# Peptides against a protein of PDB entry 3QIS: the designs that were tried, part 8

Target 1, 334 residues: chain A of PDB entry 3QIS
Amino acid sequence: PSLELSRREFVFENVKFRQLQKEKFQISNNGQVPCHFSFIPKLNDSQYCKPWLRAEPFEGYLEPNETVDISLDVYVSKDSVTILNSGEDKIEDILVLHLDRGKDYFLTISGNYLPSCFGTSLEALCRMKRPIREVPVTKLIDLEEDSFLEKEKSLLQMVPLDEGASERPLQVPKEIWLLVDHLFKYACHQEDLFQTPGMQEELQQIIDCLDTSIPETIPGSNHSVAEALLIFLEALPEPVICYELYQRCLDSAYDPRICRQVISQLPRCHRNVFRYLMAFLRELLKFSEYNSVNANMIATLFTSLLLRPPPNLMARQTPSDRQRAIQFLLGFLL

## One batch from the design tools (peptide; aimed at target 1 N272)

Design b1_p9_7_s3 (made by RFdiffusion4, then SolubleMPNN; from b1_p9_7, 4 letters changed)
Fold by OpenDDE base, seed 4:
Structure b1_p9_7_s3 (fold): chain B 334 residues (1-334), chain A 9 residues (1-9)
Amino acid sequence: as target 1 above (334 residues)
Amino acid sequence: SFLEQYRPP
């Protein structure tokens, strides 16, 4: 069996977080026998492609002289955004289109990724006084490495923050400040806030706005701005409550005093973001008559975002652990 | 607002 491919090289320019790109090509059975094709993993890979890439269809049958269109879809989710922001991964892959009892056909995927404040650490963002798209990629890498090292030093209580470093970090990321300040100003009376989904186009505009500018006003509906905040929190490589404190939050969930002590041990940026969010959410709850938002709904929603289990425990989260996590947040909302 | 204390400079 043999295939003819209309194209073998694919370039995905200006790939962005949550923006789907598609490239299409045709495969044709130029042989005299039916053939089965599939995308197969390379020797050391578990998957036929990187997590941000997919082929559709990824397998199929072709009769003699049959042609099928294959879509290569590039989509950077929360699961790929962090490694692309850091430059640990890139918009590069090689796909192996295997023909059963035939040969392999190699497809080259290339392109460029545009960094996002979504999926960037709170530590790194607190060091960014400018939009992330204005920050050189080399400096992003350095900021992430430095942020990791400072987090470790902060957890170890070893180094007083050298008050003499000319550029003090922000108290909270400008991006989260902008989102929450907008919601506080304009969304406190918004019916079904955090319950109604945003518009996908507005979400993309909000993301692009935060990545490229410091707006006076965030574009889009209150629902889109609210969902953008949820997406931001979900996309954090480390949740607002650091993984190291997860179990202690669960253990303290019914003691509001111990809960506050646990939060006091967060890295400065994480602690500030947590306090800022809790202050906003308590204010939002005063308007429950208008916005239909209650403490249980908010605690349930934000628990999955703010108090995530460590990756090694994700598969083992019990309903009891989830209820403790909700109770932990309730102690800051009431 | 009480949130202004967190305002980036």
Scores: peptide ipSAE 0.322, ipTM 0.906, DockQ to the pose 0.893
OpenDDE base, seeds 1, 2, 3, 5: peptide ipSAE 0.287, 0.283, 0.295, 0.289; ipTM 0.893, 0.891, 0.897, 0.894

Design b1_p9_8 (made by RFdiffusion4)
Pose (drawn by RFdiffusion4):
Structure b1_p9_8 (pose): chain A 293 residues (1-134, 168-310, 319-334), chain P 9 residues (1-9)
Amino acid sequence: PSLELSRREFVFENVKFRQLQKEKFQISNNGQVPCHFSFIPKLNDSQYCKPWLRAEPFEGYLEPNETVDISLDVYVSKDSVTILNSGEDKIEDILVLHLDRGKDYFLTISGNYLPSCFGTSLEALCRMKRPIRERPLQVPKEIWLLVDHLFKYACHQEDLFQTPGMQEELQQIIDCLDTSIPETIPGSNHSVAEALLIFLEALPEPVICYELYQRCLDSAYDPRICRQVISQLPRCHRNVFRYLMAFLRELLKFSEYNSVNANMIATLFTSLLLRPPPSDRQRAIQFLLGFLL
Amino acid sequence: DEWAEELLH
């Protein structure tokens, strides 16, 4: 049971939020007998690698002496973007490729991560006047820029918030917001709209903070009480919530053109603005509908 | 919220 590897060191340079990278290498069974390989967790872990990293395939069977290409894939999603933004984690790791009844092959992962305004807290973004990778703001300039674009160009946009944008444009929008305060956000209205949804979803702390979440559901049927729960939010969260509710009410005025109705808004934005750490789903849409109408 | 409306416009 022996393996020959085309390489053991891999570099993921300039890793960005939601931008896929692949580093490929070939495994060849140079032994005399067939072998089984698989990636294993390092002593006392649950997984063989960190969440932003994946092996494809991660296990297999090789006769002497067939070869197989292994793809080491890096993808920073909403699960890892904050810790990589913060530096709590780095683009580094060790993959242990394990021959069943045999040697271990150690693969070193290195590289660097570029922080994004996406996955960054509302509080920190309100404190930063300049782009992240170039008195606090009432709302983060990035969310203002996305909403400003949609307000200007997308009020009459057919199927707004119902048609997915383009992956390439989403990345352009994110990089644009990470590095500039532009005169115009690049991309179609559907891309800008989706980038807004991704922004809300990628927040480390939701617009409605986690501890106020349960109170919101309990209070869902009393508009006086719902507004008061909102008053308990930090200033930047309260402002973003009010700003978005005002924006969505503005879009509802053009529903005959943009097909944006209360039903779609409630089911789309409730889970983004009001996340937990069922029929609670119903109190949640009721909570949000109370503000829209 | 008057302020949110003003911010939009």

Design b1_p9_8_s1 (made by RFdiffusion4, then SolubleMPNN; from b1_p9_8, 5 letters changed)
Fold by OpenDDE base, seed 2:
Structure b1_p9_8_s1 (fold): chain B 334 residues (1-334), chain A 9 residues (1-9)
Amino acid sequence: as target 1 above (334 residues)
Amino acid sequence: DPEALEMLY
């Protein structure tokens, strides 16, 4: 069996969070026998490609002289955004197109990723006074390392020794402030806020806007800005309520005093973001007659984003744990 | 939290 490939090198320029890119190529059976093709893992890999890449179709049969189009789809979800932002991963891969009883064909995937404030830690974002696209990649690495060290110091209640000439961190990420300030100013009377989905094109514009600028006004509908806030919170590598406090939040869910004590133990930026979001959501609830937003809806929606189970517990969430998590958040909304 | 509301204005 033999294949002819129309292309073997693929370049994905300016890959962005949630922006689908597609490159297509053709494979043709130039042999005399039917053949089965498949993308196969490399020797040390569990998957035929990295999580941000997909081939469609990834396998199939070709009759002699048959041709099929294969799409290589690059999509950076919340599951890949953090490792791409840090430069731990890159838009590079090698695909192995295997032909049964034939040879392997190697495809080279390359490109560049453009960092996003989505999927970046709250700690790093509090140190970024400029849009993330203005920050050199080398400095992003340093900011993540410094952010990790400060999170650890905060959790250990260690006082930072050296007030070195490091610029004072923001109280909350500017991106969160921009989203929430916009919603507070323009969306409090928006019917079905957080219930109506945004437009995908507007969401991309909002993401690009926050990554590249400090806008006076966020583009798009109130629904798109509201959904962008949800996407931002979902994409955080560490949720607003750190994983280390998850169980304590559940255990305290029916004691408002203990709930407040648990929140006081969050790292400074996480604690500030939590309080800021709760303040906003309480203001939004004052307009429930106009926006159709109620405390139970908001608590249910935001609990999954703010109070995520640690990865090791995700598979074991009980309905009781979910109800406790909702109850924990309700104690800050009411 | 009044400090949290001051960040909204």
Scores: peptide ipSAE 0.033, ipTM 0.763, DockQ to the pose 0.889
OpenDDE base, seeds 1, 3, 4, 5: peptide ipSAE 0.032, 0.032, 0.032, 0.031; ipTM 0.760, 0.756, 0.757, 0.754

Design b1_p9_8_s2 (made by RFdiffusion4, then SolubleMPNN; from b1_p9_8, 4 letters changed)
Fold by OpenDDE base, seed 4:
Structure b1_p9_8_s2 (fold): chain B 334 residues (1-334), chain A 9 residues (1-9)
Amino acid sequence: as target 1 above (334 residues)
Amino acid sequence: DPEALEMLH
């Protein structure tokens, strides 16, 4: 069996968070026998492609002289955004198109990723006084390494941040401040806030706006701005409540005093973001007659975002653990 | 938290 491929090299320029890109190519059976094709993992890989890439179809049969279109879809989700922001991963892959009883065909995927404030750590964002797209990629790497080291130093109760460093970090990321300030000013009376989904086009405009500028006003509906806040919190590499405190939050869930003590042990940026969000959500709850928002709904929604189980425990989260996590957050909303 | 309210203004 043999195939002819219309293209073998694919370039995905300016890949962005949540922006789908598609490239297509044709495969043709130029042989005299039916053939089965499939994308196969490389020798050390579990998957035929990286998490941000997909082939459709990824397998199939071709009769002699049959042609099929294959779509290569690049989509950076919350699961890939962090490793692309850090430069740990890149828009580069090699796909192996296997032909049963035939040869392998190699496809080269390349391109560039444009960093997003979505999927960037709270620590790094607190150091970014300018939009992330104005920050050199080399400096993003340094900011993430420094953020890891500061988190460790903060957990170790070591050196007070020398107040004399000319670049004091922000109290909260400007991006989350912009989102919450907009919602506080314009969305407190919005019916079905956090219940109605945003528009995908508006979400992309909001993300691009936060990545490239410091706007006076965020574009889009209140629903889109609200969903952008949820997406931002979901995309955080480390949740607002650090993984190290997860179990202590569950254990303290029914003691509001201990809950506040646990939050006081968060890194400064995480603690500030948590307090800021809780202040906003308590303000939003005063308008429950207008916005149809209640404490149980908000606690249920935000608990999954703010108080995530550590990666090693995600598969083992019990309904009891989830209820404790909700109860923990309720103690800050009531 | 007064500091958290000042951050909303």
Scores: peptide ipSAE 0.035, ipTM 0.783, DockQ to the pose 0.894
OpenDDE base, seeds 1, 2, 3, 5: peptide ipSAE 0.033, 0.035, 0.034, 0.031; ipTM 0.775, 0.782, 0.779, 0.772

Design b1_p9_8_s3 (made by RFdiffusion4, then SolubleMPNN; from b1_p9_8, 5 letters changed)
Fold by OpenDDE base, seed 2:
Structure b1_p9_8_s3 (fold): chain B 334 residues (1-334), chain A 9 residues (1-9)
Amino acid sequence: as target 1 above (334 residues)
Amino acid sequence: DPEAEAMLR
């Protein structure tokens, strides 16, 4: 069996969070026998490609002189955004197109990723006074490392923030402030807020806007801005309530005094973001007659985003744990 | 895009 490939080198320029890119190529059976093709893992890999890449179709049969189009799709989800932002991973891969009883064909994937404030830590974002696209990648790495070290110091209650030479961090990320301030100004009377989905094109514009600028106004509908806030919270590498406090939140869910003590133990930026979000959501609830938003809906929606189970416990979350997590947030909304 | 939603699953 033999294949002819129209292309073997693929470049994905300016890959962004949640923006699908596609490159197509053709494979043709130039042999005299039917053949089966498949993308196969390399010797040390479990998958034929990295999580942000797929081939469609990834396998198939070709009759003699048959041709099929294969799409290579690049999509950076919440699951790949953090490792691409840090430069731990890159838009580079090698695909092995295997022909049964035939030859392997190698495809080279390359490109560049454009960092996003989505999937970046709250600690790093509090140190970024400019849009993330204005920050050199080398400095992003340093900011993440410094942010980790300061989080650890804050949790250990040991060292006062040396107020000396480093620019004072923001109380909350500018990106989350922009989203929440917009919603507070323009969306309090929006019917079905957080219940109606945004437009995908508007979501991409909002993400690009936050990554590249500090706008006076966020583009798009109130629904798109509201969904962008949810996407931002979901994409956080560490949720607003740190994984370390998850169990304590559940254990305290019916004691409002203990709940407030648990929140007081969050790293400064996480604690500030939590309090800021709760203040906004309580304000939004005053307009329930206009926006159809109630405390149970909001608590249910934001619980999965703010109070995420640690990865090791995700598979074990009970309905009781979910109810406790909701009850924990309700104590800040009522 | 339904194809982007399919990559999110």
Scores: peptide ipSAE 0.037, ipTM 0.612, DockQ to the pose 0.018
OpenDDE base, seeds 1, 3, 4, 5: peptide ipSAE 0.031, 0.022, 0.023, 0.022; ipTM 0.590, 0.687, 0.705, 0.694

Design b1_p9_8_s4 (made by RFdiffusion4, then SolubleMPNN; from b1_p9_8, 4 letters changed)
Fold by OpenDDE base, seed 4:
Structure b1_p9_8_s4 (fold): chain B 334 residues (1-334), chain A 9 residues (1-9)
Amino acid sequence: as target 1 above (334 residues)
Amino acid sequence: DEEALEMLR
């Protein structure tokens, strides 16, 4: 069997977080026999493509002289955004289109990724006084490496950073401040806040706005701004409550004093963000008659975002662990 | 708590 491919090289320019890009090509059976095609993993890979890439269809049959369109879809989710922001991964891949009893055809995927404040660590963002798109990529890498090292130093109770020569970090990321300040000013009376989904176009505008500017006002509806906050928190590589404290939060969930002690042990930026969010959410709960927001709903929603199990424990989270995690947050909302 | 409320202002 043999195939003719209309294209073998694909370039995805200016790939952004949550922005779908599509490239299409045709494959044609120019042989005299039916063929089965499939995208196959390379020798050392478990998947036929990187997590941000998909082929549709990824397999199929072609009769002689049959042609099929294949879509290559590039989509950076929360699961890929962090490694692309750090430059650990890139918009580069090689796809292997295999023919049963035939040849392999190689497709080259290339392009560029535009960094996002979504999927960037709280520590790195606290060091960014300017929009992330104004920060050189080389400096982003350094900021993430330094973020990891500072988190480790903070956990180890090592020497206070000599506050001498480097610009003082922000108390909270400007992006979180912008989102929460907007919601505080404009959304406290918004009916069904955090219950009504935002508009996808508005979400993209909000993300692009936060990545490229420091706006006076965030664009979009209150629902879109609220969902953007949820997306931001979900995309954090390290949740607002660091993984190292996860079990202690569960163990303390019914003791509000111990819960506050656990939060006091968070890295400064994480602790500030947590307190800031809890202050906002408590303020929002005062308007429950208008916004239909209650403590149980908020605790349930934000628990999955703020108090995530470590990756090694995600598959083992029990209903009891979830209830403890919710109870932990309730102690800060009530 | 007061510091967090000051950040909302």
Scores: peptide ipSAE 0.037, ipTM 0.795, DockQ to the pose 0.906
OpenDDE base, seeds 1, 2, 3, 5: peptide ipSAE 0.012, 0.036, 0.035, 0.033; ipTM 0.566, 0.792, 0.785, 0.779

## One batch from the design tools (peptide; aimed at target 1 K129 V172 Y276)

Design b1_p10_1 (made by RFdiffusion4)
Pose (drawn by RFdiffusion4):
Structure b1_p10_1 (pose): chain A 293 residues (1-134, 168-310, 319-334), chain P 10 residues (1-10)
Amino acid sequence: PSLELSRREFVFENVKFRQLQKEKFQISNNGQVPCHFSFIPKLNDSQYCKPWLRAEPFEGYLEPNETVDISLDVYVSKDSVTILNSGEDKIEDILVLHLDRGKDYFLTISGNYLPSCFGTSLEALCRMKRPIRERPLQVPKEIWLLVDHLFKYACHQEDLFQTPGMQEELQQIIDCLDTSIPETIPGSNHSVAEALLIFLEALPEPVICYELYQRCLDSAYDPRICRQVISQLPRCHRNVFRYLMAFLRELLKFSEYNSVNANMIATLFTSLLLRPPPSDRQRAIQFLLGFLL
Amino acid sequence: SWHDAYKPDL
């Protein structure tokens, strides 16, 4: 049971939020007998690698002496963007490729991560006047820029918030917001709209903070009480919530053109603005509908 | 009026 590897060191340079990278290498069974390989967790872990990293395939069978290409894939999603933004984690790791009844092959992962305004807290973004990778703001300039674009160009946009944008344009928008305060956000209205949804979803702390979440559901049927729960939010969260509710009510005025109705808004934005750490789903849409109408 | 109320003060 022996393996020959085309390489053991891999570099993921300039890793960005939601931008896929692949580093590929070939495994060849140079032994005399067939072998089984698999990636294993390092002593006392649950997984063989960190969440932003994946092996494809991660296990297999090789006769002597067939070869197989392994793809080491890096993808920073909403699960890891905050810790990589913060530096609490780095683009580094060790993959242990394990021959069943045999040697271990150690693969070193290195590289660097570029922080994004996406996955960054509302509080920190309100404190940063300049782009992240170039008195606090009422709302983060990035969310204002996305909403400003949609307000200017997308009020009459057919199927707004119902048609997915383009992956390439989403990344362009995110890089644009990370590095500039532009005159115009690049990309179609559908891409800008989706980038807004991704922004809300990627927030480390939701617009409605986690501890106020349960109180919101309990209070869902009393508009006086719902507004008061909103008053308990930090200033930047309260402002973002009010700003978005005002924006969505503005879009409802053009529903005959943009097909944006209360039903779609409630089911789309409730889970983004109001996340927990069933029928609570109903009190949640009721909570949000109380503000829209 | 409502959107301008949140315009960034840079």

Design b1_p10_1_s1 (made by RFdiffusion4, then SolubleMPNN; from b1_p10_1, 6 letters changed)
Fold by OpenDDE base, seed 3:
Structure b1_p10_1_s1 (fold): chain B 334 residues (1-334), chain A 10 residues (1-10)
Amino acid sequence: as target 1 above (334 residues)
Amino acid sequence: SFLESYRPEL
C-alpha cells in the first residue's frame, strides 16, 4: 500500500490560548489495494501528538483512488497553556502517519506561541506591571523562578517583603483586578451573572485585551467578562487555594475560625486574591434580587476553581469532600 | 472601598 500526501510541513503562526487553528492536507490512496492509516506514537511517546495538537480523522480506511482530508487542529487548553507560557514546551511536533503493512510518513509541525496571562502563576502576575506580551520571554522565566522562591519564603513566614518601591509585587494581578473591577462596576445588577455563558469571540477579545494592554474598560458583555474570570481561575497552574492547603480546608470546613487560619497561611499573592474575590462575591450577593446570584450557587461554582484537589487526589474526591469544599467557601460568603 | 484598596499601582 502507498499514500500520496498533499503537504507534509505545517506552520502554526501566532498560536494563542483557546484559539483554534486548523491546517488541512489530503491523503490519497494511489495504490491498488485498500489501506488503513493511523497516526502512531513515536518511540517512547504515549500519544501520537502533543496535548495541544490533534489530527481529525486520526485513523481510517482508504479504498483505491480514495482521498480524505485530514485536519490538524492546534488548540491550547488550560492543560497546555502553562507549559507553553514558560517555554518548557513549544509549537513543535512530528506526526507519524502509519500505513498498515506500508511505510511511515512524517509530518513536521512548527510555529510560535504567544504567551498569555491565563495559565501564568499568581506570583509571576503580581510581579508583572506590564501586559504579558510586552514582557520578554527571558524575563517571564526569571519571574516564574523568583515567584517560586518567594512563594516558598512566604509559606515559611521567613522574610518580610522588602519595601523597595520599584520591585514591590502587586497585591493582586492586574488582570484579575481588571476583571473583578469591571464586574463590580457594571455587572452587579446583571441578571443571571455567572449562569449565562459568554460569547466565544468576546472571550477571545477579552483574553487578547488582557494579554496585550491595560484597558480602561474590558470589551464584551458582562457574561463574557464573568466567564473570562472563571477561565482565568481555572487556567491557573496552581489554584488560588494552594494544593498544600486542600486537605486542611476540607478538615476545617465547619469551623469558620480554623478556615480563616488556613487562608492566613496562603502565600501573599494567593491570600490577597482569595480575600479580594471573597469581598467581591459578598458585594455581588447584596444584589441577589437583580442578578439572581445566591451563596450556594457561587460557592458551588467557585469551589471547583479556587479549591481544586491535588492531581494525585483528583480520582479520589468523594461527594463528601466536594460538600466540605463548598462549605469551606460558604463560610467566606455568608 | 475595600475592593479599591487592591488597585494595582501601575
Scores: peptide ipSAE 0.610, ipTM 0.967, DockQ to the pose 0.912
OpenDDE base, seeds 1, 2, 4, 5: peptide ipSAE 0.604, 0.601, 0.608, 0.604; ipTM 0.966, 0.966, 0.967, 0.966

Design b1_p10_1_s2 (made by RFdiffusion4, then SolubleMPNN; from b1_p10_1, 5 letters changed)
Fold by OpenDDE base, seed 4:
Structure b1_p10_1_s2 (fold): chain B 334 residues (1-334), chain A 10 residues (1-10)
Amino acid sequence: as target 1 above (334 residues)
Amino acid sequence: SFLESYKPEL
C-alpha cells in the first residue's frame, strides 16, 4: 500500500490558551490495494501526539483511489497550558502516519505559543506587574523557577522574605483582582451568577484582555467574567490551597478554628488569594435574593477549584472526601 | 472596603 499526502508540514502560529486552531490535509490511496492508515506513537511514546494536538480521523480505511481529509486540531487546555507557559513544552511535534503492511509517513508540526496568565502560578503572577504578553519568555522561566523555590522555602519556614528584592510582590495577582473587582461591582445582583455559562467568544476576549492589558473594565457579560474566574482557578498549576495542605483541610473540615490555622500556613500569595476570594464570596452571598447564589452551591463549585486533590490522589477521591472539602469551604462562607 | 485593600499597586 502507498499514500499520497497533500501536505506534510504544518505551522500553527500564535497558539493561545483555549483557542482551537485547525489545519487540514488530504491523503489519497494511490496504490492498487486497499489500505488501513493510523497515527501511531513514536518509539517510547504512549500517545501518537502531544496532549494539545489531535488528528481527526486518527485512523481509517482507504479503497484504491479514495481520498480522505484529515484535520490536525491544536487546542491548549488546562492540561497543557502550564508546560507551554513555562516553555517546558513547545508547539512542535512529529506525527507518524502508519500504513498497515506499508511504510510510515512523517508529519512535522511547528508553531509558536503565546503565554497566558491562565495556567501561570500564583507566585509568578504576584511578581508580574505587567501583562504576561509584555514579559520576556526568559523572564517567565525565571519567575516560575523562583516561584517554585519561594514556595518550597515558605513551606520549610527557612528564609525570611528577602526585603532586598527591589520589587515587592502583589498581594494578589492583578488578573484575579480585575475579575473579582468586576464581579463585586457589577455582578452581585446578577441572577444565576456562576450557574449560567458564559459565551465562548467573550471568554476568549476576557483571556486575551487579561494577557495583553490592564483594563479599566473587563469585556463581556457578568456570566462570562464569572466563568473566566472559574477557568482561571481551574487552570492554576498549584491550586489556591496547595496540594501539601489538602489532607489537613479534610481532617479539619468540621473545626473552623483548625481550618483557619491550616489556611494561615499557605504561602503568602495563596493565603491572600484564598482570603480575598472568601471575602468576595461572602459579599456575593448577601445578595442571594437577587443572584440565587447560596453557600452550599458556592462551596460545592469552588471546592473542586480551590481544594483539588493532589494528582496522585485524584483517582481515589471518595464522596466523603468531597463532602469534607465542601464543609471546609463552608466554614469560610458562613 | 476590605476587598479594595487587595487592589494591586501597579
Scores: peptide ipSAE 0.597, ipTM 0.966, DockQ to the pose 0.910
OpenDDE base, seeds 1, 2, 3, 5: peptide ipSAE 0.589, 0.590, 0.594, 0.590; ipTM 0.965, 0.965, 0.966, 0.965

Design b1_p10_1_s3 (made by RFdiffusion4, then SolubleMPNN; from b1_p10_1, 6 letters changed)
Fold by OpenDDE base, seed 4:
Structure b1_p10_1_s3 (fold): chain B 334 residues (1-334), chain A 10 residues (1-10)
Amino acid sequence: as target 1 above (334 residues)
Amino acid sequence: SFLEQYRPEL
C-alpha cells in the first residue's frame, strides 16, 4: 500500500492555554490495494503524540483512490500548560503515520507556545509584578527554578528570606487578586455564581487579559470571571494547599484548631492565597439569598481545586478522603 | 474591605 499526503509539515503559531488550533491535511490511497492507516507511537513512547496534540481520525481504512481529511488539533489543557510555560516541553512533535504492511510517513509538528499565568506556580507569580507575556522566557525558567528552591527552603525552615534581597514578592499573585477583587465587587449578588458556566470566548479574553495586562476591570460576565478563577486554581502545578500537607488536612478535618495550624505551615504565598480565598468565600456566603451559594456547595467545589491529592494518591482517593477534605474547608467557611 | 489588605503593590 502507498499514500500521498497533501502536507507533512505543520506549524502552530502562538499556541495559547485552552485555545484550540487545527491544521488539516489529506491522505490519498494512490495504490492499487486497500490500506489501513494508523498513527503509531515512536520507539519508547506510549502514545502516538504529545498530550497537547491529537489526530482525528487517528486510524482508518482507505479504498484505492479514496481520500480522507485528517485534523491535527493542538490544545493546551491544564495537564500540559505547566510544562509548556516552563519551556520543559515545546510545540514540537513527530507523528508516524503507519500503513499496515506499508511505509511509515513522518509528519513534523512545530510552533511556539505563549506563556500563561494559568499553570504557573504561585511562587513564580508572586515574583511577577508584570504580566507574564512581558517577562523574558529565560527569566520565567529562572523564576520556576527559584520558586522550587525557595519552597524547599521554606519547608526545611531554613534561613529567613534575607530582607535585603531584591523586590519583595507579592502577598498573592496579581492575577488571583484581580479575579477575586472583581468577583467581590461585582458578583456577590450574582445568582448561581460558580454554578453557571462561563462563555468560552469570554474565558479566552479573561486569560489573554491577565497574561498580557494588569486590567482595571476584567472583561466578561460574572460567570466567566468565576469560572476563570476555578480554571486558574485547577491549572496550578501545585494546589493552594501544598501536596505535602494533604494528608494532615484530612487527619485534622474535624479539628478547626489543628486545621488552622496546618494552614500556618504553608509557604507564605500559598498561605496568603488560601486566606484570601477563604475571606472572599465567607463574604460571598453572606449574600447566599441572592447568589444561591451555600457553604456545602462552595466547600465541595473548592476542595477539588485547593486540596488536591498528590499525583501518586489521585487514583486512590476514597469517598471518606473526599468527605474529610470537604470538612477541612468547611471549617474555614463557617 | 478585609480583602484590600491583599492588594498587590505593583
Scores: peptide ipSAE 0.535, ipTM 0.952, DockQ to the pose 0.917
OpenDDE base, seeds 1, 2, 3, 5: peptide ipSAE 0.521, 0.514, 0.534, 0.523; ipTM 0.949, 0.947, 0.952, 0.949

